# Peptides against a protein of PDB entry 2N1D, part 1

No score or structure here was measured in a lab: all are predicted.

Target 1, 169 residues: chain A of PDB entry 2N1D
Amino acid sequence: EVKVKIPEELKPWLVDDWDLITRQKQLFYLPAKKNVDSILEDYANYKKSRGNTDNKEYAVNEVVAGIKEYFNVMLGTQLLYKFERPQYAEILADHPDAPMSQVYGAPHLLRLFVRIGAMLAYTPLDEKSLALLLNYLHDFLKYLAKNSATLFSASDYEVAPPEYHRKAV
Positions, changes and structure headers below are counted from each chain's first letter, unless a header gives other numbers.
Peptide ipSAE was made for these designs. It is ipSAE averaged over its two directions, with the distance scale d0 held at 1.0 Angstrom where the peptide's residues are scored. Compare it between designs on one protein only; published cut-offs may not apply.
A fold fails the geometry check if it doesn't show the stated peptide or something in it is severely misdrawn.

## One batch from the design tools (peptide; aimed at target 1 L79)

Design b1_p8_1 (made by RFdiffusion4)
Pose (drawn by RFdiffusion4):
Structure b1_p8_1 (pose): chain A 169 residues (1-169), chain P 8 residues (1-8)
Amino acid sequence: as target 1 above (169 residues)
Amino acid sequence: SVPDPEGL
């Protein structure tokens, strides 16, 4: 199976997010302003601002769109805990206009890369095509971890009260 | 170890 090193800079964050959901019994039931799509656009424009190009412009642009669609096909199914089901229906009902790539903010973005390596093990392309994919994915994760101090806000996870657990049972 | 979300 494909071995992909998830950024060790973000591993404490991954464990922190998991720790909050499972151990701390905290849930993310609110729409974050610092959202995945905004970070995707930020990274997409970042590559352009350093070196204004046409050939790499659409490359970054569509790869970012790829992450967007990849995130959309996994967010509510593959990137979600069973304990997040109540908050999912809640946020979806309260804010039916807002995309999930926005309301769940940056903490849920890292989950995509954790699961996508597993699913791409069942769809094995050659090393070269996969290398270009992982190249840009790791490049994004490098930038993601670089700005992660003002990027991720796991502090928005609030402990789910017993009345709220009634929606999980 | 990288914690992997449960998924649905």

Design b1_p8_1_s1 (made by RFdiffusion4, then SolubleMPNN; from b1_p8_1 with S1E D4V)
Fold by OpenDDE base, seed 3:
Structure b1_p8_1_s1 (fold): chain B 169 residues (1-169), chain A 8 residues (1-8)
Amino acid sequence: as target 1 above (169 residues)
Amino acid sequence: EVPVPEGL
């Protein structure tokens, strides 16, 4: 598989996220106060404002577009814990044509990078293109780590009500 | 090691 390294600073959050959902039976509040589209927009603006010379072979806008596309494709099938399935069904019923990048937020976006490596292994990219992509994915993850205090918080979760537990079996 | 969502 393709190795996508998660920053050490963010690994504890992935554990906390899993604990909040699976053990504490909480749900991330949806629609997110800061959705994936907004996070990616902030990253793009941040990169453009730094004034550094980027590798022009892989533009920031292309990276953002790619992350968004992968997220929207993978969210429903690969990024949810079982306890979150009823919530996802309700989101689809209420917002049938909305991309999930406009509904979900930072925790689910971070989960993408746990699973994306295996997917990229089956994507027809040459070695040079793959290396460039990985560099930008790691750069984005560093951005998430730098802003983790504002992006990842247990206060964005809520205890699921009794009626939800009945739906979740 | 980090947790992995079950998925479908």
Scores: peptide ipSAE 0.579, ipTM 0.953, DockQ to the pose 0.827
OpenDDE base, seeds 1, 2, 4, 5: peptide ipSAE 0.573, 0.573, 0.563, 0.568; ipTM 0.952, 0.952, 0.951, 0.952

Design b1_p8_2 (made by RFdiffusion4)
Pose (drawn by RFdiffusion4):
Structure b1_p8_2 (pose): chain A 169 residues (1-169), chain P 8 residues (1-8)
Amino acid sequence: as target 1 above (169 residues)
Amino acid sequence: SYFDYEPP
């Protein structure tokens, strides 16, 4: 199976997010302003601002769109805990206009890369095509971890009260 | 399927 090193700079964050959901019994039931799409656009324009190009412009642009669609096909199914089902239906009902790539903010973005390596093991391309994909994915994760101090806000996870657990049982 | 990440 494909071995992909998830950024060790973000591993503490991955464990932190998991720790909050499972151990700390905290849930993310609110729409964050720092959202995945905004970070995607930020990274997409970042590559352009350093070196204004046409050939790499659409490359970064569609790869970012790829992450967008990849995130959309996994967010509610593959990147979600069973304990987040209540908050999912809650946020979806309260804010049916807002995309999930926005309301769940940056903490849920890291989950995409955790699961996508497993699913791409069942769809094995050659090393070269996969290398270009992982190249840009790791490049994004490098930038993601670089600005992660003002990027992730796991502190918004609030402990789910017993009345709220009634929606999980 | 749900997200199945767990730290070692």

Design b1_p8_2_s1 (made by RFdiffusion4, then SolubleMPNN; from b1_p8_2, 3 letters changed)
Fold by OpenDDE base, seed 1:
Structure b1_p8_2_s1 (fold): chain B 169 residues (1-169), chain A 8 residues (1-8)
Amino acid sequence: as target 1 above (169 residues)
Amino acid sequence: PYLDFEPP
C-alpha cells in the first residue's frame, strides 16, 4: 500500500464533507464555482511563479495532468457517496462530453487523495519516480491546506429537495 | 481514514 498522507488541516473537512452529504442530506452545488481544472491551474501557476526551473515546471505540468486524469477516471466509480448518485446521473445526462474535472470542485478533489494511494500501489513505477510523484502529491495537498479557507466551505452545499430524496432512496 | 465512498 502506498500511503498518501492527508494534512491534519484537511482531515476535519473530510469529516464535514461526509456529514453534509450522508447525514444532513445536502449536495455540493454543481457545476462548481471553482472546478478541479481551475484549482489545478492555480496550483501550476503558483509553482511557476516561485521561480522554478524548466525541469520543475515540466514536472508540475505532468503532475497536474496526472491528477486531472485520475480524477476524471475515478470520480464516477470511486469518489461518490450513494446520496450523490442521482446528481451524478443528471450531470452525465446534461453534459455527456464534459470531463468531471470541469464540473466538480475542491471537496471531491480532496476525496481523490483518500483513494489514490491504493491505485498507485498497482502502478508500475520505479522507486525514484514514485517518490517524486508522492512528493508532488503531498506538495499539492499542502497547497490545498494553505488555501482551505477559500476552497472548502459548507456554504457550497445546499439541502437536497424532496424530489431528490425520492430518487436517492 | 473514516470515509466510505460507495460504488454505483
Scores: peptide ipSAE 0.234, ipTM 0.860, DockQ to the pose 0.181
OpenDDE base, seeds 2, 3, 4, 5: peptide ipSAE 0.231, 0.224, 0.219, 0.228; ipTM 0.862, 0.856, 0.855, 0.859

Design b1_p8_2_s2 (made by RFdiffusion4, then SolubleMPNN; from b1_p8_2, 3 letters changed)
Fold by OpenDDE base, seed 2:
Structure b1_p8_2_s2 (fold): chain B 169 residues (1-169), chain A 8 residues (1-8)
Amino acid sequence: as target 1 above (169 residues)
Amino acid sequence: PYLDYEPE
């Protein structure tokens, strides 16, 4: 299995995210004030500001595009807790053509990296390409850790209303 | 910790 290492600084957030939703019955506020598209754009711009060459800039753009694509594919099928399903259904009804990267934010994006390793294991990538991809994924995760104070906050969640509880299993 | 995301 392909191992995607989550920074130690971000591991506690995954627990907090789990607790907020599954135990405290809260929901991440949607649409996110800072969506996945924006986070990825900021990362790309951050990398460009660091004096990357044209080749490295191209690689960053490709990685960003890949992360976005994987997120949009996996969000609904693999990255939601059961309690979040009614919210997701409402989002689909209200925004049928919107990619989920424009709706969801950092917490759900981080969840992607919990699952993406298993997906990459079945992706036909050569060893060099996979190693390069993993390096960029880890670099992106380091970026998330560096900006964790602004990207991950319990204040972005809110208690689900009683009517939501009635339709949530 | 185990994170029980629900797959579809």
Scores: peptide ipSAE 0.264, ipTM 0.855, DockQ to the pose 0.178
OpenDDE base, seeds 1, 3, 4, 5: peptide ipSAE 0.071, 0.253, 0.073, 0.248; ipTM 0.817, 0.854, 0.812, 0.850

Design b1_p8_2_s3 (made by RFdiffusion4, then SolubleMPNN; from b1_p8_2, 4 letters changed)
Fold by OpenDDE base, seed 3:
Structure b1_p8_2_s3 (fold): chain B 169 residues (1-169), chain A 8 residues (1-8)
Amino acid sequence: as target 1 above (169 residues)
Amino acid sequence: PYLDFVPP
């Protein structure tokens, strides 16, 4: 398995996210005020503003595209807690053709990096390409950590209504 | 088929 290290600054958030959903019975507000597409776009623009070369900019764009694709594939099957399933079903019914990167936000994007390592293990990449990819994934995670105050907030969650609790049982 | 998310 390919190991993707989560920054120490973000590990407590994964616990808070879990607590908000599973113990406090809250839901992340959807559609997200700042969705995954927007976060990835901001990251790409941030890297561009840092004076990257054409090759580095190209690599960043490929990494952003890859993260988006993996998120859209894995969100529904691997990145949700049981309590979030009814909400996901409602999103699919209302927006059947919308990519989930346009609906969900930073908390669910962070969850991707808990699982992405196992998926990358089955991707045919040589050692150099894999190392480069991992460097960019870790760079992106550092970006999330740097901007954690604006990306991760309990105020983006709300208590699920009684009718939702009945559906989630 | 799906797998419930588990934090690290």
Scores: peptide ipSAE 0.408, ipTM 0.910, DockQ to the pose 0.502
OpenDDE base, seeds 1, 2, 4, 5: peptide ipSAE 0.344, 0.400, 0.368, 0.352; ipTM 0.894, 0.908, 0.901, 0.897

Design b1_p8_2_s4 (made by RFdiffusion4, then SolubleMPNN; from b1_p8_2, 3 letters changed)
Fold by OpenDDE base, seed 2:
Structure b1_p8_2_s4 (fold): chain B 169 residues (1-169), chain A 8 residues (1-8)
Amino acid sequence: as target 1 above (169 residues)
Amino acid sequence: DYFDFEPE
């Protein structure tokens, strides 16, 4: 199995995210004030500002595109708690053509990295490509950790209304 | 860590 290590700084956010939704019955505010597309764009720009060569820029762009694609594929099928399903259904109804990377934000993006390792294990990548990808994924996770104060906040969640609770049952 | 996301 491909191991994608979540930085220790971010593990508590996964727990808080789980608690907010499953136990406190809150929902992440959608559409996100800072969506996945924006986070990835900021990361790419950050990497470019660090004086990367054209080849490195190309690689970063490909990694960003890959993360976005995986997120958009996996969000609805793999990355939601049961309590979030009615919200997701509403998003699909209201924004049928919008990729989920334009709707969801950092918490759900972080969830991707909990599951992506298992998915990559069955992806036909050669050893060199996989190693490079993993390096960038870990680099991106370090970026998330570095910017966690602005990306992860319980204030981005809100108590679900009573009507929502009835839907979620 | 395990999180009980709901696969669909």
Scores: peptide ipSAE 0.332, ipTM 0.885, DockQ to the pose 0.180
OpenDDE base, seeds 1, 3, 4, 5: peptide ipSAE 0.194, 0.327, 0.152, 0.318; ipTM 0.828, 0.885, 0.779, 0.883

Design b1_p8_3 (made by RFdiffusion4)
Pose (drawn by RFdiffusion4):
Structure b1_p8_3 (pose): chain A 169 residues (1-169), chain P 8 residues (1-8)
Amino acid sequence: as target 1 above (169 residues)
Amino acid sequence: PLPEFDNA
């Protein structure tokens, strides 16, 4: 199976997010302003601002769109805990206009790369095509971890009260 | 270790 090193800079964050959901019994039931799509656009324009190009412009643009669609096909199914089912229906009902790539903010973005390596093991392309994919994915994760101090806000996870657990049982 | 997700 494909071995992909998830950024060790973000591993503490991954464990932190998991720790908050499972151990700390905290849930993310609110729409974050720092959202995945905004970070995607930020990274997409970042590559352009350093070196204004046409050939790489659409490359970064569609790869970002790829992450967007990849995230959309996994967010509510593959990137979600069973304990996040109540908050999912809650946020979806309260804010049916807002995309999930926005309301769940940056902490849920890292989950995409964790699961996508597993699913791409069942769809094995050659090393070269996969290398270009992982190249840009790792490049994004490099930038993601670089600005992660003002990027991730796991502090918004609030402990789910017993009355709220009634929606999980 | 990497966390695992179980909603599906």

Design b1_p8_3_s1 (made by RFdiffusion4, then SolubleMPNN; from b1_p8_3, 4 letters changed)
Fold by OpenDDE base, seed 1:
Structure b1_p8_3_s1 (fold): chain B 169 residues (1-169), chain A 8 residues (1-8)
Amino acid sequence: as target 1 above (169 residues)
Amino acid sequence: ELPVYDAA
């Protein structure tokens, strides 16, 4: 399995996220105030402002597109706790044509990187290309860590109502 | 240790 290293600064957040959802029975407020699309766009613009060349900019855009695609494919099937399933079903009903990258935010995006390594293990990339991709993924994770104060907050969660709790695991 | 999410 390909190992994607999560920054030590963000590991505690993953635990807090777990606690908020599974133990405190809270839900991340959807649609997110800052969705995955916006986060990825900000990252791309951040890289551009740091003096990227045309080739580097192209590479960043490809990575952003890849992250977005993986997120949209994996969110519903691999990145949710059981408690979040009713919420996801409601989102699908209310926003049938919206990609999940336009609905969900930073916490769920971070969850992707917990699982993406297993997917990359079966991606037909040569060693050099894989190393480059991993470098960009780690760079993006560093960006998330740098902006963690604004991207990851318990205030973006709310206690699920009683009727939700009754139908959720 | 990182959390484990449900697969469906």
Scores: peptide ipSAE 0.428, ipTM 0.924, DockQ to the pose 0.761
OpenDDE base, seeds 2, 3, 4, 5: peptide ipSAE 0.419, 0.410, 0.412, 0.422; ipTM 0.922, 0.920, 0.919, 0.923

Design b1_p8_4 (made by RFdiffusion4)
Pose (drawn by RFdiffusion4):
Structure b1_p8_4 (pose): chain A 169 residues (1-169), chain P 8 residues (1-8)
Amino acid sequence: as target 1 above (169 residues)
Amino acid sequence: ELPIEFED
């Protein structure tokens, strides 16, 4: 199976997010302003601002769109805990206009890369095409971890009260 | 290795 190193800079964050959901019994039931699409656009424009190009412009643009669609096909199914089901239906009902790539903010973005390596093991392309994909994915994760101090806000996870657990049982 | 297990 494909071995992909998830940024060790973000591993403490991954464990922190998991720790909050499972161990701390905290849930993310609110729309974050610092959202996945905004970070995607930020990274997409970042590559352009350093070196204005046409050939790489659409390349970064559609790869970012790829992450967008990849995130959309996994967010509610593959990137979600069973304990997040109540908050999912809650946020979806309260804010039916807002995309999930926005309301769940940056902490849920890292989950995509965790699961996408597994699913892409069942769809094995050659090393070269996969290398270009992982190249840009790792490049994004490098930038993601670089700005992660003002990027991720796991502190918004609030402990789910017993009355709220009634929606999980 | 990560102890993280998302729902399927």

Design b1_p8_4_s1 (made by RFdiffusion4, then SolubleMPNN; from b1_p8_4, 4 letters changed)
Fold by OpenDDE base, seed 5:
Structure b1_p8_4_s1 (fold): chain B 169 residues (1-169), chain A 8 residues (1-8)
Amino acid sequence: as target 1 above (169 residues)
Amino acid sequence: ELPVVLEE
C-alpha cells in the first residue's frame, strides 16, 4: 500500500470539513473564491521562486498537472459526501465544460490526498519515480499546511437552504 | 460510497 501522510496540522481540518457538511448540513460555497487551479498555480510559482533548476521546475509542473488530473477525475465519484451530491449536479449543469479544478477549492483538494494513495497503489511506477512523486506530494501537503489559515475556513461554508436540505435527504 | 474523513 502506498501511504500518503496528511500533515498533523491538516487532519483536524478534515474532521471539521466532514462535520460542516454531514452534521451541520452546510455546503462549501461554489464556485470557490480560490479554486484548485489557482492553488496549484500558486504552489508552482512558490517552488519556482525557491531557485529550482530546470529539471526540478519541470518536475513541479508535472506534479501539478498530475494532481489536477487526479482531482478532476476523482472529485465527482470519490471526493464528495452524499449531502454534496445535489450541489455537484447543479455545478455540472451550470458549468458543463469546466473542469472541477476551476470550481472547487482547498477543502475538496485536501480530500484527494486521503484517497490518492490507494489509487497510486494500482499505478505501475518504478521505485525512483514513486519516491520522487511521494516527495512532491508530501511537499505540496506541507505547502497547504503552511497556508492553511487562508485556504481552510469555516466561513467558506454556508447553511444549505431548506429546499436543498429536503432534496438531499 | 465511503466518506472522505481520515487516513487509516
Scores: peptide ipSAE 0.071, ipTM 0.811, DockQ to the pose 0.190
OpenDDE base, seeds 1, 2, 3, 4: peptide ipSAE 0.055, 0.057, 0.064, 0.063; ipTM 0.765, 0.786, 0.788, 0.794; seed 1 fails the geometry check

Design b1_p8_4_s2 (made by RFdiffusion4, then SolubleMPNN; from b1_p8_4, 3 letters changed)
Fold by OpenDDE base, seed 3:
Structure b1_p8_4_s2 (fold): chain B 169 residues (1-169), chain A 8 residues (1-8)
Amino acid sequence: as target 1 above (169 residues)
Amino acid sequence: ELPVVLED
């Protein structure tokens, strides 16, 4: 498996996220106040504002596009807890053609990086290209860590109503 | 769908 290291600053959030959903029976409010698309856009603008010339082999826009694509492909099958399934089904019913990157936010985006390494292991990339990609993924994760106070908050969750509990296992 | 807490 390709190793994508989660910053130590964000590991406690993954635990809190899991606890909010599975133990506290809360749901992340959807559609997200700040969705994945906007987070990626902010990152891209942040990188461009720094004025540094990075490896042209991986432009920031390419990395953003790649993260977005992987998120949209993997959200429904890889990134949800069982308790979140009815919520996802409702989103699909109401917005069948909407990319999930326009619906979900930072917590689910962070979950992607727990799983993305396994997916990259099956992607045909040479050693140099893979190293460059990993550097950008880690750079993005560092960005999430730097902005964690504004991106990750328990106030973005709310207790699921009783009628939802009847739908969820 | 699998629960995701931390990477292995």
Scores: peptide ipSAE 0.115, ipTM 0.830, DockQ to the pose 0.205
OpenDDE base, seeds 1, 2, 4, 5: peptide ipSAE 0.061, 0.063, 0.060, 0.062; ipTM 0.792, 0.799, 0.791, 0.793

Design b1_p8_4_s3 (made by RFdiffusion4, then SolubleMPNN; from b1_p8_4, 4 letters changed)
Fold by OpenDDE base, seed 2:
Structure b1_p8_4_s3 (fold): chain B 169 residues (1-169), chain A 8 residues (1-8)
Amino acid sequence: as target 1 above (169 residues)
Amino acid sequence: DLPIVLEE
């Protein structure tokens, strides 16, 4: 089994995120003020500023690209609660050609890492490549934790309007 | 819905 460990600091946020959506009937404001693309770009730049070698920089870029791809593939089918479905449908209608990494933000990106381990388990990777990938994924998660104050906030959510409740059942 | 975190 491929296990991606979520930092303990971020685990409570996943619960709060769930509560905001499912219990408080709120929605994350979309398009995100800081979308997944931007977060990944900031991470890549952060790694570059740390004095990485060219090879390490290349690896970071590949990991960023991979995270983005997985997010865009999995968002609609794996990372949404039922209450968020009407919002997602509206996003698709309004932005049919936009990847979801340009629409959604940190909370949904974090959800990816809860599910990505199961997906990687069925991906044919050699042990060395998988270990390297996991190291970068954990490194990225640590980055998210370090910047959690600016990336995760209940103020990025808002109460869904009554008309939304009706179509969300 | 179950919290996604529960699948961790």
Scores: peptide ipSAE 0.136, ipTM 0.806, DockQ to the pose 0.239
OpenDDE base, seeds 1, 3, 4, 5: peptide ipSAE 0.118, 0.111, 0.120, 0.121; ipTM 0.798, 0.796, 0.800, 0.804

Design b1_p8_4_s4 (made by RFdiffusion4, then SolubleMPNN; from b1_p8_4, 3 letters changed)
Fold by OpenDDE base, seed 1:
Structure b1_p8_4_s4 (fold): chain B 169 residues (1-169), chain A 8 residues (1-8)
Amino acid sequence: as target 1 above (169 residues)
Amino acid sequence: ELPVKLED
């Protein structure tokens, strides 16, 4: 399988995120104050401001578009804990035409990188293209780690009300 | 590898 390495700085956050949702019965506040689209845009602008002139097959914009697409496809079926399902259903009902990258934020985006490796294993990419893509994904993860103080916070979660517990699995 | 796994 394709292995996507999560930075050591972000691994504790994934545990905290899991704990907040599954054990503490909290929900990430939606719509996110800083959604996935915004995070990816900031990353793209950051990379472009560095003046990187390396002739890569994958441009930053292509990588951003790819991450966004994977996120939007996988969020509902792959990136949610069972406790979050009622919240997701409400989001779909209220915003049926909105991509989830405009609703969800950094914690759920980080979850994508736990799953994306398995998906890439079945993607028909040549070895060189795959290596390049992986490099960009790791670069993006490093970017998330650098900005973790502003992107990941328990204060973005709230305790779900009792009425929500009755709906949740 | 992360000890925590996302639910299916």
Scores: peptide ipSAE 0.053, ipTM 0.752, DockQ to the pose 0.651
OpenDDE base, seeds 2, 3, 4, 5: peptide ipSAE 0.044, 0.042, 0.052, 0.051; ipTM 0.754, 0.742, 0.761, 0.781

Design b1_p8_5 (made by RFdiffusion4)
Pose (drawn by RFdiffusion4):
Structure b1_p8_5 (pose): chain A 169 residues (1-169), chain P 8 residues (1-8)
Amino acid sequence: as target 1 above (169 residues)
Amino acid sequence: EIPEIEPV
């Protein structure tokens, strides 16, 4: 199976997010302003601002769109804990206009890369095409971890009260 | 270690 190193800079964050959901019994039931799409756009424009190009412009643009669609096909199914089901229905009902790539903010973005390596093991392309994909994915994750101090806000996870657990049982 | 994510 494909071995992909998830950024060890973000591993403490991954464990932190998991720790908050499972151990700390905290849930993310609010729309974050610092959302995945905004970070995607930020990274997409970042590559352009350093070196204004046409050939790489659409390349970064569509790869970002690829992450967008990849995130959309996994967010509510593959990137979600069973304990996040109540908050999912809650946020979806309260804010039916807002995309999930926005309301769940940056902490849920890292989950995509955790699961996409597994699913891409069942769809094995050659090393070269996969290398270009992982190249840009790792490049994004490098930038993601670089600005992660002002990027991720796991502090918004609030402990789910017993009354709220009634929606999980 | 990277914790496993439990999918829905």

Design b1_p8_5_s1 (made by RFdiffusion4, then SolubleMPNN)
Fold by OpenDDE base, seed 4:
Structure b1_p8_5_s1 (fold): chain B 169 residues (1-169), chain A 8 residues (1-8)
Amino acid sequence: as target 1 above (169 residues)
Amino acid sequence: EIPEIEPV
């Protein structure tokens, strides 16, 4: 089992996110004002601005690409609460060819890291490669924590309309 | 503490 530790600063957000959706029956506003693609791009640019070598930049780009791929694969089946599934179905119907990293935002991206460890456990990586990957994932999570004030906000959620509530519960 | 995400 691969362990991906969530920063303590972000754990309360995961609880708030769950509460907003499951208890308060709210939905994250889609499409996100700042989608996963843009968050990953900002991270990559942040790392590059810190004076990384060409090799380190390449590694960051590979990690970003990997996170994006995992997110796009896992969002619909692994990262949604039951209440969010009708919303996802509507998004798929309206944007069948769009990757979900262009639709969803930081809260759902953070959820990925709750689940990604189990997926990485089945990835045939040697110890060195896995350790390097985990270091980058933790580095990215620290980046999310550092920018949490701008990335995570309850104001990005809204009460689902009555019609949605009836079909979701 | 982290809530369970409901996988499909």
Scores: peptide ipSAE 0.365, ipTM 0.930, DockQ to the pose 0.766
OpenDDE base, seeds 1, 2, 3, 5: peptide ipSAE 0.355, 0.355, 0.355, 0.353; ipTM 0.926, 0.927, 0.925, 0.925

Design b1_p8_5_s2 (made by RFdiffusion4, then SolubleMPNN; from b1_p8_5 with E1D I2V)
Fold by OpenDDE base, seed 2:
Structure b1_p8_5_s2 (fold): chain B 169 residues (1-169), chain A 8 residues (1-8)
Amino acid sequence: as target 1 above (169 residues)
Amino acid sequence: DVPEIEPV
């Protein structure tokens, strides 16, 4: 299995995220005020501003594109708790042509990195390419940790209305 | 340890 290490400082957030949804029956406010597309764009710009070479910029853009694609593929089927499924269905109905990277935000993006390692294990990549990819994934996670105060907040969640509870687990 | 995400 390919191991994608989550920064220790972000692991508590994953617990809080789980608690907000599963125990407190709250929902992340959608569409996100800061969506995945925006987060990835900020990361790419951040890397650019730090004096990357053209080759490094290309690699960052490819990684960003890859993260976005994986997120959009996996969000609905792999990254949601049961309580969030009605919300997702509503999003699909209201925004049928929108990629989920334009709807969801940092908490769900972080969840991707809990799952992506298992997916990469079945992706045919040579050792060198995989190592390079993992380096960028870890670099991105470090970026998320550095900006965690602005990206992860319980205030981005809200108590689900009673009518939602009737159709949710 | 990270919470288990519930796949659909």
Scores: peptide ipSAE 0.316, ipTM 0.919, DockQ to the pose 0.842
OpenDDE base, seeds 1, 3, 4, 5: peptide ipSAE 0.310, 0.310, 0.310, 0.208; ipTM 0.914, 0.915, 0.919, 0.856

Design b1_p8_5_s3 (made by RFdiffusion4, then SolubleMPNN; from b1_p8_5 with E1D)
Fold by OpenDDE base, seed 3:
Structure b1_p8_5_s3 (fold): chain B 169 residues (1-169), chain A 8 residues (1-8)
Amino acid sequence: as target 1 above (169 residues)
Amino acid sequence: DIPEIEPV
């Protein structure tokens, strides 16, 4: 497996996220106030503001595009807890053609990086390209950690109503 | 210890 290291600052959030959903029976409010598309856009703009070269900007844009694509492919089947599945089904019914990167936010984006390493293991990349990709993924994760106070909040969750509990197992 | 995600 390709190792994608989650920053120590963000590991406690993954536990809190799991606790809010699975133990406290809460749901992340959808559509997200700050969706994945906007987070990736802010990251790209942040990197550009640091005075990077044209080549650096190109690489950042490619990484952003890649993260978005993987998120949209993996969200429904790989990144949800069982309690969240009825919510996802409702989103699909209401917005069948909408990319999930426009619906979900930072917590689910962070979950991607727990799973993406296994997917990259099956992607045909040479050693140099893989190393570069991993560096950018870790750089993005550091960005999430730096902005964690504004991106990850329990106030973005709410208790699921009784009618939802009847749908969920 | 990162919690297990429940894939379909």
Scores: peptide ipSAE 0.326, ipTM 0.920, DockQ to the pose 0.763
OpenDDE base, seeds 1, 2, 4, 5: peptide ipSAE 0.320, 0.322, 0.221, 0.317; ipTM 0.920, 0.920, 0.868, 0.917

